# Designs tried in a protein design run: peptides against a protein of PDB entry 2MBZ. Part 99

Target 1, 143 residues: chain A of PDB entry 2MBZ
Amino acid sequence: GINLTPEEKFEVFGDFDPDQYEEEVRERWGNTDAYRQSKEKTASYTKEDWQRIQDEADELTRRFVALMDAGEPADSEGAMDAAEDHRQGIARNHYDCGYEMHTCLGEMYVSDERFTRNIDAAKPGLAAYMRDAILANAVRHTP

## One batch from the design tools (peptide; made by RFdiffusion4, then SolubleMPNN)

Design b2_p25_6_s3
Fold by OpenDDE base, seed 4:
Structure b2_p25_6_s3 (fold): chain B 143 residues (1-143), chain A 25 residues (1-25)
Amino acid sequence: as target 1 above (143 residues)
Amino acid sequence: AEKEREEERRRRGKVIGGALMLPFI
């Protein structure tokens, strides 16, 4: 799993332990290129790398919440730009993430209740908003 | 002070979408 000490994991992720899901992730996705890329890329990550990734995710969450609070549509330029940054973040940190893959992730956010519950902890409906923004962003980049 | 810092760390956000299926955040 993640090459951090228990203390470092706690400092970065708090009560969340990503290694709790390692078996399920391997069972579902272990034969995908994305899984292999992510394992290879993250194998060398330091605590600082993981902290940066967490910070980026938290910032993006706040950004989406702010857009929702402002009443910006999920297909607004602001929401689509946030979705693009999300896609690029995945590509930079984990695996090649094209628009099709990104839309699949967005759909998972609303179809898997565990993802929905986790995401909507920041704001009810956030998962659906993100999914819609992800889709809109993919569409605008696929003329 | 130490307890407060620990509680704050516990309340940290989760990686977007990553909570369940890292690396599929």
Scores: peptide ipSAE 0.179, ipTM 0.768, DockQ to the pose 0.313
Fold by OpenDDE base, seed 2:
Structure b2_p25_6_s3 (fold): chain B 143 residues (1-143), chain A 25 residues (1-25)
Amino acid sequence: as target 1 above (143 residues)
Amino acid sequence: AEKEREEERRRRGKVIGGALMLPFI
C-alpha cells in the first residue's frame, strides 16, 4: 500500500483511506498495465509527492466547480481543457491514460456510487459534469 | 491557510486522488 505513517496518511488524505480499497483494486485490476504502472510509479512516492497529487486534485476540483458555477457547458473549451489536464495528471502520476481510458474512467465516476459520492462531496453533479467534459475532450481529440 | 485547505480536503471529494485510489472501478 501507500508507504506513509498513519499520521502522514491523515495529513495527506484526511478522512479518505485509500487502503480500504487495496484488496478490491488488486482483485479487479491487478493484472492490468494501468495497475502495474501505478504501483511502479507510486512505490517511490514520498509524503510530499502524495501531497502534491492531492493538491493537484483539489485544484482541478475547484476549477470544475468554478466552471459549473459559471454555467459553462461541460463541452466548453474551459471544461474540456480541465478534462485534458485531468487526463494528463493521471498520466504523470499513475499510468498511461489515453482518451478511451479516460472516457471509461468518466463513466465509472457516475456508475459507481462510491466514486460519485466522493466526487460530489465537492459539489452535487460534479461527477456527471466531469464525465461529460471528459467525453467532450475525447471527442475533440478523435481524428 | 493550510488548516482551511486541510479541512476542505476532509469534507470535499478528491477528484484525481480519491477517484484513482478508489478501485479503477
Scores: peptide ipSAE 0.195, ipTM 0.794, DockQ to the pose 0.377; fails the geometry check
Fold by OpenDDE base, seed 5:
Structure b2_p25_6_s3 (fold): chain B 143 residues (1-143), chain A 25 residues (1-25)
Amino acid sequence: as target 1 above (143 residues)
Amino acid sequence: AEKEREEERRRRGKVIGGALMLPFI
């Protein structure tokens, strides 16, 4: 789990309680390599590490929103680069994230309404835009 | 503006969290 005090968790995650989802995540994905790798990596994370991860996510969200506001298509260089940075962020912080895995995550963003609502809180349609950018980025990196 | 955005992010939760924060963010 996340080794932070309740106060630290509130400071980093606000009203989002990651502990609320730990059981569901374990039940659904506890036997996957991704789960194992994430548990191993995050076991040593400090409050500052988690804050950095959140800051990176916020920055990426702002980039995608800016692309949407500019009318850039999800298969633009800018959108695909943002998707690539997202993939690399997952790989760096959590688990090995290939293009297939990343595409599966993108599909989850639009198929699980909880993810959709959370992502779209920044901008309506953001989850779908991210999914499309993730797919486009995967396609351009597939020989 | 930045403080208000931070408070709004705290109220809505973090994008990283989604419904299943880890390993699927």
Scores: peptide ipSAE 0.188, ipTM 0.789, DockQ to the pose 0.409
Fold by OpenDDE base, seed 1:
Formats: sequence, C-alpha cells, structure tokens
Structure b2_p25_6_s3 (fold): chain B 143 residues (1-143), chain A 25 residues (1-25)
Amino acid sequence: as target 1 above (143 residues)
Amino acid sequence: AEKEREEERRRRGKVIGGALMLPFI
C-alpha cells in the first residue's frame, strides 16, 4: 500500500483511497513486471512525491478536457501528445509503459465501468477520448 | 472554508487522469 498517514492520504488524494483496491490489484496484477516495478518505485515515495503525481494527473486531465472542449479529434497532434505525456508519466512514476501496454490501459478505461465512471467525472466521454488518443499515439509511434 | 477545501479535494484529478490505481500498482 501507499506509505502515508491517513492525514497525508487525505491531503493528497482527498476522498479517493487507492489502498481500497490493494487486494484486487494484487489478484489481477501481482504476478506482472508492472506490479513489481510499481511496488519498488513507490516504496520510497513521500507525500510530496504523491502530490506531484496527482498534480501531473490533474494537469493532464485538464489538458484532455480542453482538447475535447475545443473540438480537437482524439487523433489530433494535441491529443496524441497528451497521450504520449500520459504514457511517459506512467513510465516515470510506476512502471515501464510501452505503447502496447498503454493501448491495453486505454481499453481498460472504457471496458471497466469503474474506470470509466471515475475518469468521466471530469467530463463525460473523457475515458473514450483518452483511449482513442492513446491508440492514435501508439499507431504514430509504431512505424 | 472547510467545505470549499473538501469540494476542491473531491474535484482533484486522481492518479493519471482519474484511474483507480489498478494499472499503476
């Protein structure tokens, strides 16, 4: 789990507790390299590290919402660049995230209703837009 | 003030665009 006090968790994540999913995460991903890498990377994370990660996620969410509001297609340069930044953020903070892995994550965002609901809280259709941008970005980086 | 802070926390984006941490842990 995340090594923060309840107070620190509240300060960083608000009403969201990622540790409530620990068992399911372990069951689904516990034997993957991604899980191992994430546990190793995050074991040393401070409150400030987690806050930075949340700030990065907030910025990315706002960026995608702005693209949608502007009517930019999910395969636009702007949307694909946002998807690339999303992939790179996962790679830096959690685990090695190639384009194939990223497309799998994007598909999960629209196939798991819990992800869809949580993501779409920022804007209806955001999860689908992200998935499409992720796919487009993967395609352009796979010559 | 406390209510506004709580609402702000609720509106904050979750890890990597509101993901449930399932793919990140």
Scores: peptide ipSAE 0.170, ipTM 0.774, DockQ to the pose 0.401

Design b2_p25_6_s4
Fold by OpenDDE base, seed 4:
Parts: sequence; structure tokens; C-alpha cells
Structure b2_p25_6_s4 (fold): chain B 143 residues (1-143), chain A 25 residues (1-25)
Amino acid sequence: as target 1 above (143 residues)
Amino acid sequence: SAAAEEEERRRRGKVVGGALMLPFI
């Protein structure tokens, strides 16, 4: 699990408690390469590492919201670039994230209401926009 | 302030990272 004190977890994740999903994650994904890679990589993460990951997620959220507010299509270069940065962030921090995997994650964002609710807390429709941008980015990189 | 810290804490849970079900974020 995440090797932070309860106080550190509160400071980094706020109202979100990653520990509440540990059992479900293990049940759903425990036999995948992604799960193994993530456990190996994150085992050494400090509070500062987790804070950086949250900061990166916050920056990405702001970028997507700005794109939506500007009326940029989800298949615009700006939206696809944001999706690419999201994919690369997952690859850097957690596990090898190819375009097919990324597309599957995008579908989860709109099919699992917990993800949808949490993502759309930043802006209504953000999860769907991200899914569409992720798909468009995958298509342009897999001709 | 305590109010500002609480708002920041709440906002952090509303970003893409706040939707995490690790390792699938």
C-alpha cells in the first residue's frame, strides 16, 4: 500500500481515500502486469512523490477544463496533446500505458460512475471529453 | 487559513488524480 501516515495521506489526497479501494483493485486487477508494475514502482514513493503526482493531475485537469471552456473539440491537437500527456504521466508514475490501455481507461471514466462523478466534479462532462480525447489521441498514433 | 486549507483539500479530491483507483487512474 501507500507508505504514508494518515496525516500525510490527508495532506496529499484530501477527501479521497485511496485505501478504501485497495481490496477492489486487487480483485479486479491483481493479476495484471499493470498492477505488478505499479506496486513495484510506487513502493518507494515518498509524500513528495505522491504530491507531485497530484499536482500533475491538477495541471492536466486545468488544461482539459480550459480546452472545454474554449470550445476546442476533443479531437483537436490541444485535446489530443493533453491526452498524450496523461498517458505519459501514467507510464512514468505507474505502469506501461499503451494506447489500447489508455483507451480502456477512458472508457472506464464514463462507465464507472465513481470515476465519472469524481472527474466531473471539476467540470460537468469532463470525463466524456477526456474519453473522447484519449480515443482521438490513440487513433492518431495507431494509423 | 483553516477554510482555505479545507477548500484546497476538497479541491484535490476533484481532480483527475482524485478519481484514482490505483493503479488504474
Scores: peptide ipSAE 0.171, ipTM 0.768, DockQ to the pose 0.366
Fold by OpenDDE base, seed 3:
Structure b2_p25_6_s4 (fold): chain B 143 residues (1-143), chain A 25 residues (1-25)
Amino acid sequence: as target 1 above (143 residues)
Amino acid sequence: SAAAEEEERRRRGKVVGGALMLPFI
């Protein structure tokens, strides 16, 4: 699991226990390069690293919500740039995330109800908006 | 409010899309 003490895990994740999902993740994805890369990268992460990752995710959420509230289309430059930052964040912190992989993640956000509920907790329809922005960003970067 | 919901989300330690964490972010 995450290489933090129980106290550090509580400080960063609070009521959310990522270890509860580790078995399912391993069963579904344990043989993928993404899983291997993530385990290798995160093995050395400190509490401060995990907190930074959470802060980055929250900032991105705020950006998408602001775009939606402003009525910006999901294929606007602002929305596509936010999607690109999301992709790059995954690449830096977890695993190599190409545009195809990112598109697959976007589809999961609207297809797996657990993801949809988690994302839409910030704003109803956010998961769909993110999926659309991710797709638009992938399209503009396809040669 | 959106701000209150975001604060609650942060307290819950959830990454964007992170229902299952890695590699599902």
Scores: peptide ipSAE 0.208, ipTM 0.797, DockQ to the pose 0.384; fails the geometry check
Fold by OpenDDE base, seed 1:
Structure b2_p25_6_s4 (fold): chain B 143 residues (1-143), chain A 25 residues (1-25)
Amino acid sequence: as target 1 above (143 residues)
Amino acid sequence: SAAAEEEERRRRGKVVGGALMLPFI
């Protein structure tokens, strides 16, 4: 799991404990390259690293919410660029995330109610908007 | 508000490995 003290985990993640999903994640994805890469990369992460990752995610969320509030379609340049930044963030911090993988993640955001609930905490419909932006970005980058 | 945004941040899940692995997407 995340190699932080309980206090550090609370400071960074608040009410969300990613370790509560560790068993399920291992069962579903433990034999994938993504899982292995994530474990390898994050094994050395400090509290400051995790905080940075949270801050990046927050910024991206605010960006998507702002796009939705402005009425920008999910296939707008702004929304697709935000989706691209999301993909790149996953790639830098966790595991290799190609456009196919990213599209699969987007579908999960709307198919797994736990993801939907967590994402839509920022704004109702955000998960669907992100999924659509992710798909549009993938199409844009697929020759 | 900043307080509401911080509270929201602390309740978020993160997408890693195709499932809920981390608190932020």
Scores: peptide ipSAE 0.195, ipTM 0.781, DockQ to the pose 0.256; fails the geometry check
Fold by OpenDDE base, seed 2:
Structure b2_p25_6_s4 (fold): chain B 143 residues (1-143), chain A 25 residues (1-25)
Amino acid sequence: as target 1 above (143 residues)
Amino acid sequence: SAAAEEEERRRRGKVVGGALMLPFI
């Protein structure tokens, strides 16, 4: 799991407790390469590392929300670039994330109500917007 | 308010952190 004190976890994640999902994640994906890569990478993460990840997430959220507020389509260059940055962030912090994997994640954001609810807490429809941007970004990078 | 902004920040952090996080975030 995440090797932070309860106080540090609260500082970084607030009311979100990632440990509450650890068992489900292990049961569903514990045999995948992505899981193994993530466990290996995050094992050495400090509070500062996790804070950086959260800061990146916050920034990306604000970016997508701004695009939506501006009326930019999810298949706009701006939205696709944000999706690409999201993909690259996953690759840096967690596991190798190709475009196919990324599209699968996008689909999960709209198919798993827990993800949808958590994402849309920032703005209603954000999960769907992200999914569409992720798909568009994948398409433009597929020969 | 500062409290509302902090709550919003915490909610936003869940986007890339995901509901289940690893490996699907």
Scores: peptide ipSAE 0.171, ipTM 0.774, DockQ to the pose 0.426

Design b2_p25_7_s1 (from b2_p25_7, 13 letters changed)
Fold by OpenDDE base, seed 2:
Structure b2_p25_7_s1 (fold): chain B 143 residues (1-143), chain A 25 residues (1-25)
Amino acid sequence: as target 1 above (143 residues)
Amino acid sequence: EEERLERRRRRLEERRAERAAREAA
């Protein structure tokens, strides 16, 4: 799991314990390359690393919300750039994330109600907007 | 503050879901 003390976990994640889903994650993805890569990378993460990852995620959420509020289409350059940054963030912090993989993640955001509810907590429809932006970004980068 | 905590919960779930999505891909 996350190599933080209970106090550090509270400081970074508040009352949310990411390790509460460790068993489900292992059951669903334990045999994937992504799981192995993520376990290897995150094993050495410090509190500062996890905080950085959370800050990046929060910034990206605000960016997508701002795009939606401005009425920018999900296939706009701004939305696709945000999707690209999202993909690159996953690649840096967790596992290799190509455009096909990213598209699959986007689809999961709208097909798994738990993800949808968590994402849409920032703004209703955000999960669908992200999915569409992710798909558009993948299309523009695929020959 | 509640919104911030919700985003954090989401991101952790997303990381786990992202692994699940790869299995489904």
Scores: peptide ipSAE 0.121, ipTM 0.715, DockQ to the pose 0.040; fails the geometry check
Fold by OpenDDE base, seed 4:
Structure b2_p25_7_s1 (fold): chain B 143 residues (1-143), chain A 25 residues (1-25)
Amino acid sequence: as target 1 above (143 residues)
Amino acid sequence: EEERLERRRRRLEERRAERAAREAA
């Protein structure tokens, strides 16, 4: 799990306890390379590391929302660049995330109602917008 | 409040990404 004190966890994650999903994550992903890579990388993370990860996620959410509010298509350069930053963030912080993996994550955002609900809490339709941007970004990088 | 929701979302996405990677592998 996340090697932080309860106080540090509260400061970084607030009322959301990521460890509450540890069993489900392990059950669903525990035998994957991605899970192993994530466990290895995050084992050394400090409070500051986790805070940076959260800040990056928040910034990315704001960028996507701003793009939607501006009426930018999900396959615009702005949206695709945001999707690329999202992919790179996953790669840096958790596990190798190629374009195929990224598109799979995008599909999960719209197929798993829990993800959809959590993402769309920022803006209705955000999950679908992100999925489309992720797909478009993958396509433009596919030879 | 909105920032708090975004943080919760990201944490869920990271965990689900782990699950998706397993199912995709």
Scores: peptide ipSAE 0.093, ipTM 0.693, DockQ to the pose 0.039; fails the geometry check
Fold by OpenDDE base, seed 3:
Structure b2_p25_7_s1 (fold): chain B 143 residues (1-143), chain A 25 residues (1-25)
Amino acid sequence: as target 1 above (143 residues)
Amino acid sequence: EEERLERRRRRLEERRAERAAREAA
């Protein structure tokens, strides 16, 4: 799991404990390259690393929410750029994330109710908006 | 069926990364 004390985990993740899903993640993804890469990469992460990752994720969420509030289409340049940054963030912090993988993740955001509820806590419909932006970004990079 | 399992596995890896990122309020 995450190599942080309970206190450090609370400071970074608040009331959400990511380790509560470790067993499910291992059961469903344990034999994938992405799981192995993520496990290897995050094993060395410090509290500061995890905090940075959270800050980046929060900023991206704010960007998507702002785009939605402004009425920007999910296939707008702004939305697609945010999706690209999302993809790059996953690649940098967790595992290799190509456009195909990214579209699969986007689909998961709307097909798994737990993800949808978590994402839409920031704004209703955010998961669907992100999925659409991710798809649009993948399309523009895969002519 | 293998494709279905692979999609399901990808969703869980994503869950760990994404839940770790999003549950940090």
Scores: peptide ipSAE 0.082, ipTM 0.656, DockQ to the pose 0.035; fails the geometry check
Fold by OpenDDE base, seed 5:
Formats: structure tokens, C-alpha cells, sequence
Structure b2_p25_7_s1 (fold): chain B 143 residues (1-143), chain A 25 residues (1-25)
């Protein structure tokens, strides 16, 4: 799991315990390549690494919310760029994430209630907006 | 609270990306 002290976990994640989902993830996806890659990559992560990942995620959320508030279409350059940064963030921090994989993730954001609820906590409809931006970004990068 | 939810979202994304990878493979 995440090799942080309880104090460090609190500093990075607040009252949210990311390890609470480790068992479920392992049970459901423990035999996947993505899981193996993620476990291997994150095994060496420090507190600073996890903090960076959280900061990047927060920034991305703010960007998408700002785009929605501005009325920018999900297939705008701004939205697609945010989607691309999202994809690259996953690839850099967790596992290989091509455009096909990213599209699948986007679909999960709207098809899995738990994901939808968590994402839309920042802004209603954000999950759907992200899904659409992810798809548009995948299309523009697929000749 | 919003920030905590964002952190939760990120952890869920990590797990589900794994599933998506399987389904796409």
C-alpha cells in the first residue's frame, strides 16, 4: 500500500484514507497489467510524490470546472488539452494510459455511480464533461 | 470537503483505469 505514516497520510489526503480501497482494487483488478504497473511504480513514492499527484489532480479539476463555468465545449481545445494532461498524469504516475484506455476510463466516470458522485462533487455534470473531453482528445490524436 | 472528495476521486480513478485497461485489452 501507501508507505506513509498516519500523520503523513493526513497531511496529504486529509480525512480521506486512500488505503481503504486497496483491498477492493486488488480483489477486482489485481491480475491486470495496469495494477501491476501501478503497484510497482508507486511502491517507491514518497510523501512528496503523493502530494504532487494530489496537487495535479486538484488543479485539473479546477481547470475543468473553470471551462464548464465559461461555457467552453467539451471538444474545445482547452477541454481537450485538459483531458490530455489528465491522460499524461495517469501515464506518468500510475500505468500506461493510451487513448483507448483513457476513453474507457472516461466512460467509467459516467457509468459507475461511485465515480460519478465523487467527480460531480466538484461540479454537477463534471464527469460527463470529462468523458466528452477525453473522447474528443482521443479522436483528435487518432489519425 | 471538496478537496477530500477530489482525493477520493483520484484513488478511484487509479483502480478503475486498471479495469478499463483489461476491458480494452
Amino acid sequence: as target 1 above (143 residues)
Amino acid sequence: EEERLERRRRRLEERRAERAAREAA
Scores: peptide ipSAE 0.108, ipTM 0.714, DockQ to the pose 0.037; fails the geometry check

Design b2_p25_7_s2 (from b2_p25_7, 13 letters changed)
Fold by OpenDDE base, seed 2:
Structure b2_p25_7_s2 (fold): chain B 143 residues (1-143), chain A 25 residues (1-25)
Amino acid sequence: as target 1 above (143 residues)
Amino acid sequence: EEERLARLRARLAERRAERAAREAA
């Protein structure tokens, strides 16, 4: 799991503890290359690394929310660019994330209630918006 | 992979059509 003290975890993630899903993630994805890569990369992460990752995630969340509030379609250039940044962030921090894999993650965001609740805490419908933006971004990058 | 991409494109097209229909309404 994340090598942080409970206090450090709270400082970085607040009330949301990613480790609460660790067993389920392991059960579902433990035999995948993505899981292996993620474990390898994150094994050396410091509190500062996790804070950076969380800050990036928060910024992206705010960006998507702003797009939604502005009425920008999920397949707008702005939304697709945000989706691309999301994909690249996953690639940098966790594992190689192609467009197909990214679309699978997007679908999980809306099909897994736990993910949906967590994401939509920022804004109702955000998970669906992200899913759609991810899909649109994947399509535009697939000639 | 091609079939999957086709499905994704179709899904995107459907959503665009639905949005367009709502805006026209």
Scores: peptide ipSAE 0.123, ipTM 0.661, DockQ to the pose 0.020
Fold by OpenDDE base, seed 4:
Structure b2_p25_7_s2 (fold): chain B 143 residues (1-143), chain A 25 residues (1-25)
Amino acid sequence: as target 1 above (143 residues)
Amino acid sequence: EEERLARLRARLAERRAERAAREAA
């Protein structure tokens, strides 16, 4: 798990329980190499590292919400670019995240109600929007 | 994996077509 004190976790993640998120991911991906890679990589992360990761996630959330509010389609250039940044963020922070894996994550966002509720807390329909943007981005990068 | 991506491409194409149809209606 995340090597932070409960206080540090609260400071970084607020009301979101990263351990719960980890458990949810473990149920889906716990037996994958990606999961093991993430555990190995994040084992050395400091509070500052996690704060940066959370800031990046929050920024992406804001970008997607802004796109939705603007009425931009999930398969627009803006939405696909946000999805690409999301994929690259995962690759940088956790594990090598190809387009196939990314689409699997996107599907999880809409198929697992726990993820859906967590994501849609920012804006209703965000999980579905992200899934579609992730899919569109994967398609445009796959000849 | 390639087959999965093909299915996803098809789904995306369908969604775009459906959106276009709605916008035309």
Scores: peptide ipSAE 0.087, ipTM 0.638, DockQ to the pose 0.020
Fold by OpenDDE base, seed 3:
Structure b2_p25_7_s2 (fold): chain B 143 residues (1-143), chain A 25 residues (1-25)
Amino acid sequence: as target 1 above (143 residues)
Amino acid sequence: EEERLARLRARLAERRAERAAREAA
């Protein structure tokens, strides 16, 4: 799992257990190069690294929620840019994340109820909105 | 929304198919 003590995990993630995501990802991606890359890369992460990653995730969540609240469609420039930032964040922090891989993640967010529940805790329908934005972003960047 | 999603999926599939065809040629 995450290379942090229980106390460090609590300081970074609070009442949310990120290991639930890791288990779900392992079930789907455990035999992939992406999983291997992520484990190798994150093995050296410090508490400060994980805090930065969590802060980025929180900011992105707020950004998507704000777009939804404003009535911006998921294929708007704003939503697609947020999806692109999400993809790039995965690439920086975990593994090479192409647009097709990203769309697969988006589909997982809506097809796996465990992910859906966790994401929609911020706002009902957020997982679906993210999936749509991810797909739209993939389309505009596919030659 | 489902119609919009279907359109996006279709566009993505088309572009992927075109790319695959170019790489195979």
Scores: peptide ipSAE 0.137, ipTM 0.707, DockQ to the pose 0.016
Fold by OpenDDE base, seed 1:
Structure b2_p25_7_s2 (fold): chain B 143 residues (1-143), chain A 25 residues (1-25)
Amino acid sequence: as target 1 above (143 residues)
Amino acid sequence: EEERLARLRARLAERRAERAAREAA
């Protein structure tokens, strides 16, 4: 879990409530191995760890937005590479994230309005773009 | 798993087709 005080959470995430985000994930994935792995792995995370994770997420967000602004298709190499980095980031920070799991996350981004709103705050349509990039990357890496 | 992957590939193909159609218009 997130071992942060409310003040620390605010410092790291600002207006974003990580507890709400975790609850959203729990509602969808609480019975999965991925969820259990994440809970175990993140239980020892410090404020600095979460800041790093958030910074990485923000960087990827900016990267996807830049791709969209440039008109790059979601199935472009650039978009698929960003999706791959996203997958690897999840694997590094949370749980083993295979391509199937990643596509499930992508589908969640567009099917769960809470996630959609949070993601699209950066740019309208970002959730759908990410979903498609994740999908394309999964296809690229799956025979 | 194979059926799921097939659906994913189909979705990708659809997205490409949709994009192509938009670009052609």
Scores: peptide ipSAE 0.144, ipTM 0.687, DockQ to the pose 0.020

Design b2_p25_7_s3 (from b2_p25_7, 15 letters changed)
Fold by OpenDDE base, seed 3:
Structure b2_p25_7_s3 (fold): chain B 143 residues (1-143), chain A 25 residues (1-25)
Amino acid sequence: as target 1 above (143 residues)
Amino acid sequence: EEEALERRRRRLEERRRRREEEERR
């Protein structure tokens, strides 16, 4: 694996500072299966893999911002589809992410000020919008 | 929006450059 600099490493929460993100992730998730799976997957990633992951995250951010700007509700099909793509992206790139876990992540985005500030750097209120879309998407997929 | 992300990226690149300069001393 390539030892990427902090600026080259993708951050799930839209933070381009892996040092801060890695510490926060370690503090919260360091003893979880999710953390271990993420370390195992990312250990084999090339620079091209990280660039792809960054591009996917940027596209998703732009998509949510566009939905907010259009006045689309967080429980619209467009917002829920964006939340589903977010969940699937985490599953492909990091760790198994079911709907319940995704909902927990969404709640963290609004309850931890560090994550909120990082996400809302793209647009104020984005973290809350994402949380609501994640919840709506989880509900529609729950039998 | 995109400008805010670009400004953040630039600040991180500047921090990286400083760290690399410190490691060379």
Scores: peptide ipSAE 0.020, ipTM 0.476, DockQ to the pose 0.044
Fold by OpenDDE base, seed 2:
Structure b2_p25_7_s3 (fold): chain B 143 residues (1-143), chain A 25 residues (1-25)
Amino acid sequence: as target 1 above (143 residues)
Amino acid sequence: EEEALERRRRRLEERRRRREEEERR
């Protein structure tokens, strides 16, 4: 799991501990290069690194919620730009995240009830909105 | 919803500060 003490994990992630899904993530992606790259890269992360990552995630969450509240479609420029920033954040912090992988992550957000519950804690329907924005962003970048 | 996220963040920061104060004593 994440190389933090239980107290540090709580301070950074609170009730949204990524390790809650570690086994399922491993079952789905454990044999991929992406998983290996992520484990190697994040093994050296400090508490401050994880806090920065969580801050970025919180910012993106606020952006998506604001778009939903404004009634912007998930395939709007604003929603697709937020999805692109989400993809680039994963690429910067974890592994090279292509559009196919990103769409798979988006689908997991709505198909795995634990992910859905944690994401929708910010706003009901957020996971579905993110999935749709991720897909739209992938489509617009497909030649 | 944004206010809920900010409230969550504030609660985590307050808890962190309390732990740091306890460790310093």
Scores: peptide ipSAE 0.069, ipTM 0.573, DockQ to the pose 0.067; fails the geometry check
Fold by OpenDDE base, seed 5:
Structure b2_p25_7_s3 (fold): chain B 143 residues (1-143), chain A 25 residues (1-25)
Amino acid sequence: as target 1 above (143 residues)
Amino acid sequence: EEEALERRRRRLEERRRRREEEERR
């Protein structure tokens, strides 16, 4: 298939420097199963596959923003369901994403200013809301 | 919300266009 450049692939995940993102991902995750799984799975992706991934991400962003605008708590059924769909999307498209891994990603969204700025471009406080929804979803699925 | 996503998409498209223009030089 027509492979996207590293820059085009990164545009699916973020609106910051692709080189910095790739380096950081490699530094943090380069020796993990998640990194290997993602590389193997995405190696065959076409432009259409990446467009689908972008569309799914945009849909989830809209859902979370709508929940925030409606005043729904991050631990509401709606917010936790959106977080679950986010987790399942990562698992489907990239790598096995358990609740612990998902929680780690949520914490990164608020602790890494680059992620925070990118996410909050849609709505201020969205990264924190997503993190809280991810945590709540993980808790309800942990016996 | 939709306007913010649209602005983001536009920025990404503009960046893609610039790269393609640079590759043609």
Scores: peptide ipSAE 0.055, ipTM 0.534, DockQ to the pose 0.090
Fold by OpenDDE base, seed 1:
Structure b2_p25_7_s3 (fold): chain B 143 residues (1-143), chain A 25 residues (1-25)
Amino acid sequence: as target 1 above (143 residues)
Amino acid sequence: EEEALERRRRRLEERRRRREEEERR
């Protein structure tokens, strides 16, 4: 299959410089099982696979924005279900994503200004809302 | 917000179209 350019691939995470993003991902995650799994899984992806991943990410973004606009709390059933779908999407497309790993990603969304700025381009406060929904979803699924 | 996502989608589709046109040359 034909692969998308790095720029097209990283559009899933927004308007990042793919070189800067790839370098940072390697520095932070390069020695993790998650990074290895993601590289192995995505190496075989076609343009159609990346299109699906982008469409799923866009749909999820719209869903979170709609929840925020409706005034639904981040610990509402709707917000937690959206967070669960986000977790499952990562698991299907990239690497095994448990609830603890998912909460770590949520914290990164609010602690890394580049992620925050990119996510909040859809709606101000979206990164914080996603983080809170991710945490709430993790808590409800922890025995 | 949805309008911004639709603009993003359109930009992605346009980039893909251009790439596919270049690959067919």
Scores: peptide ipSAE 0.058, ipTM 0.558, DockQ to the pose 0.061; fails the geometry check

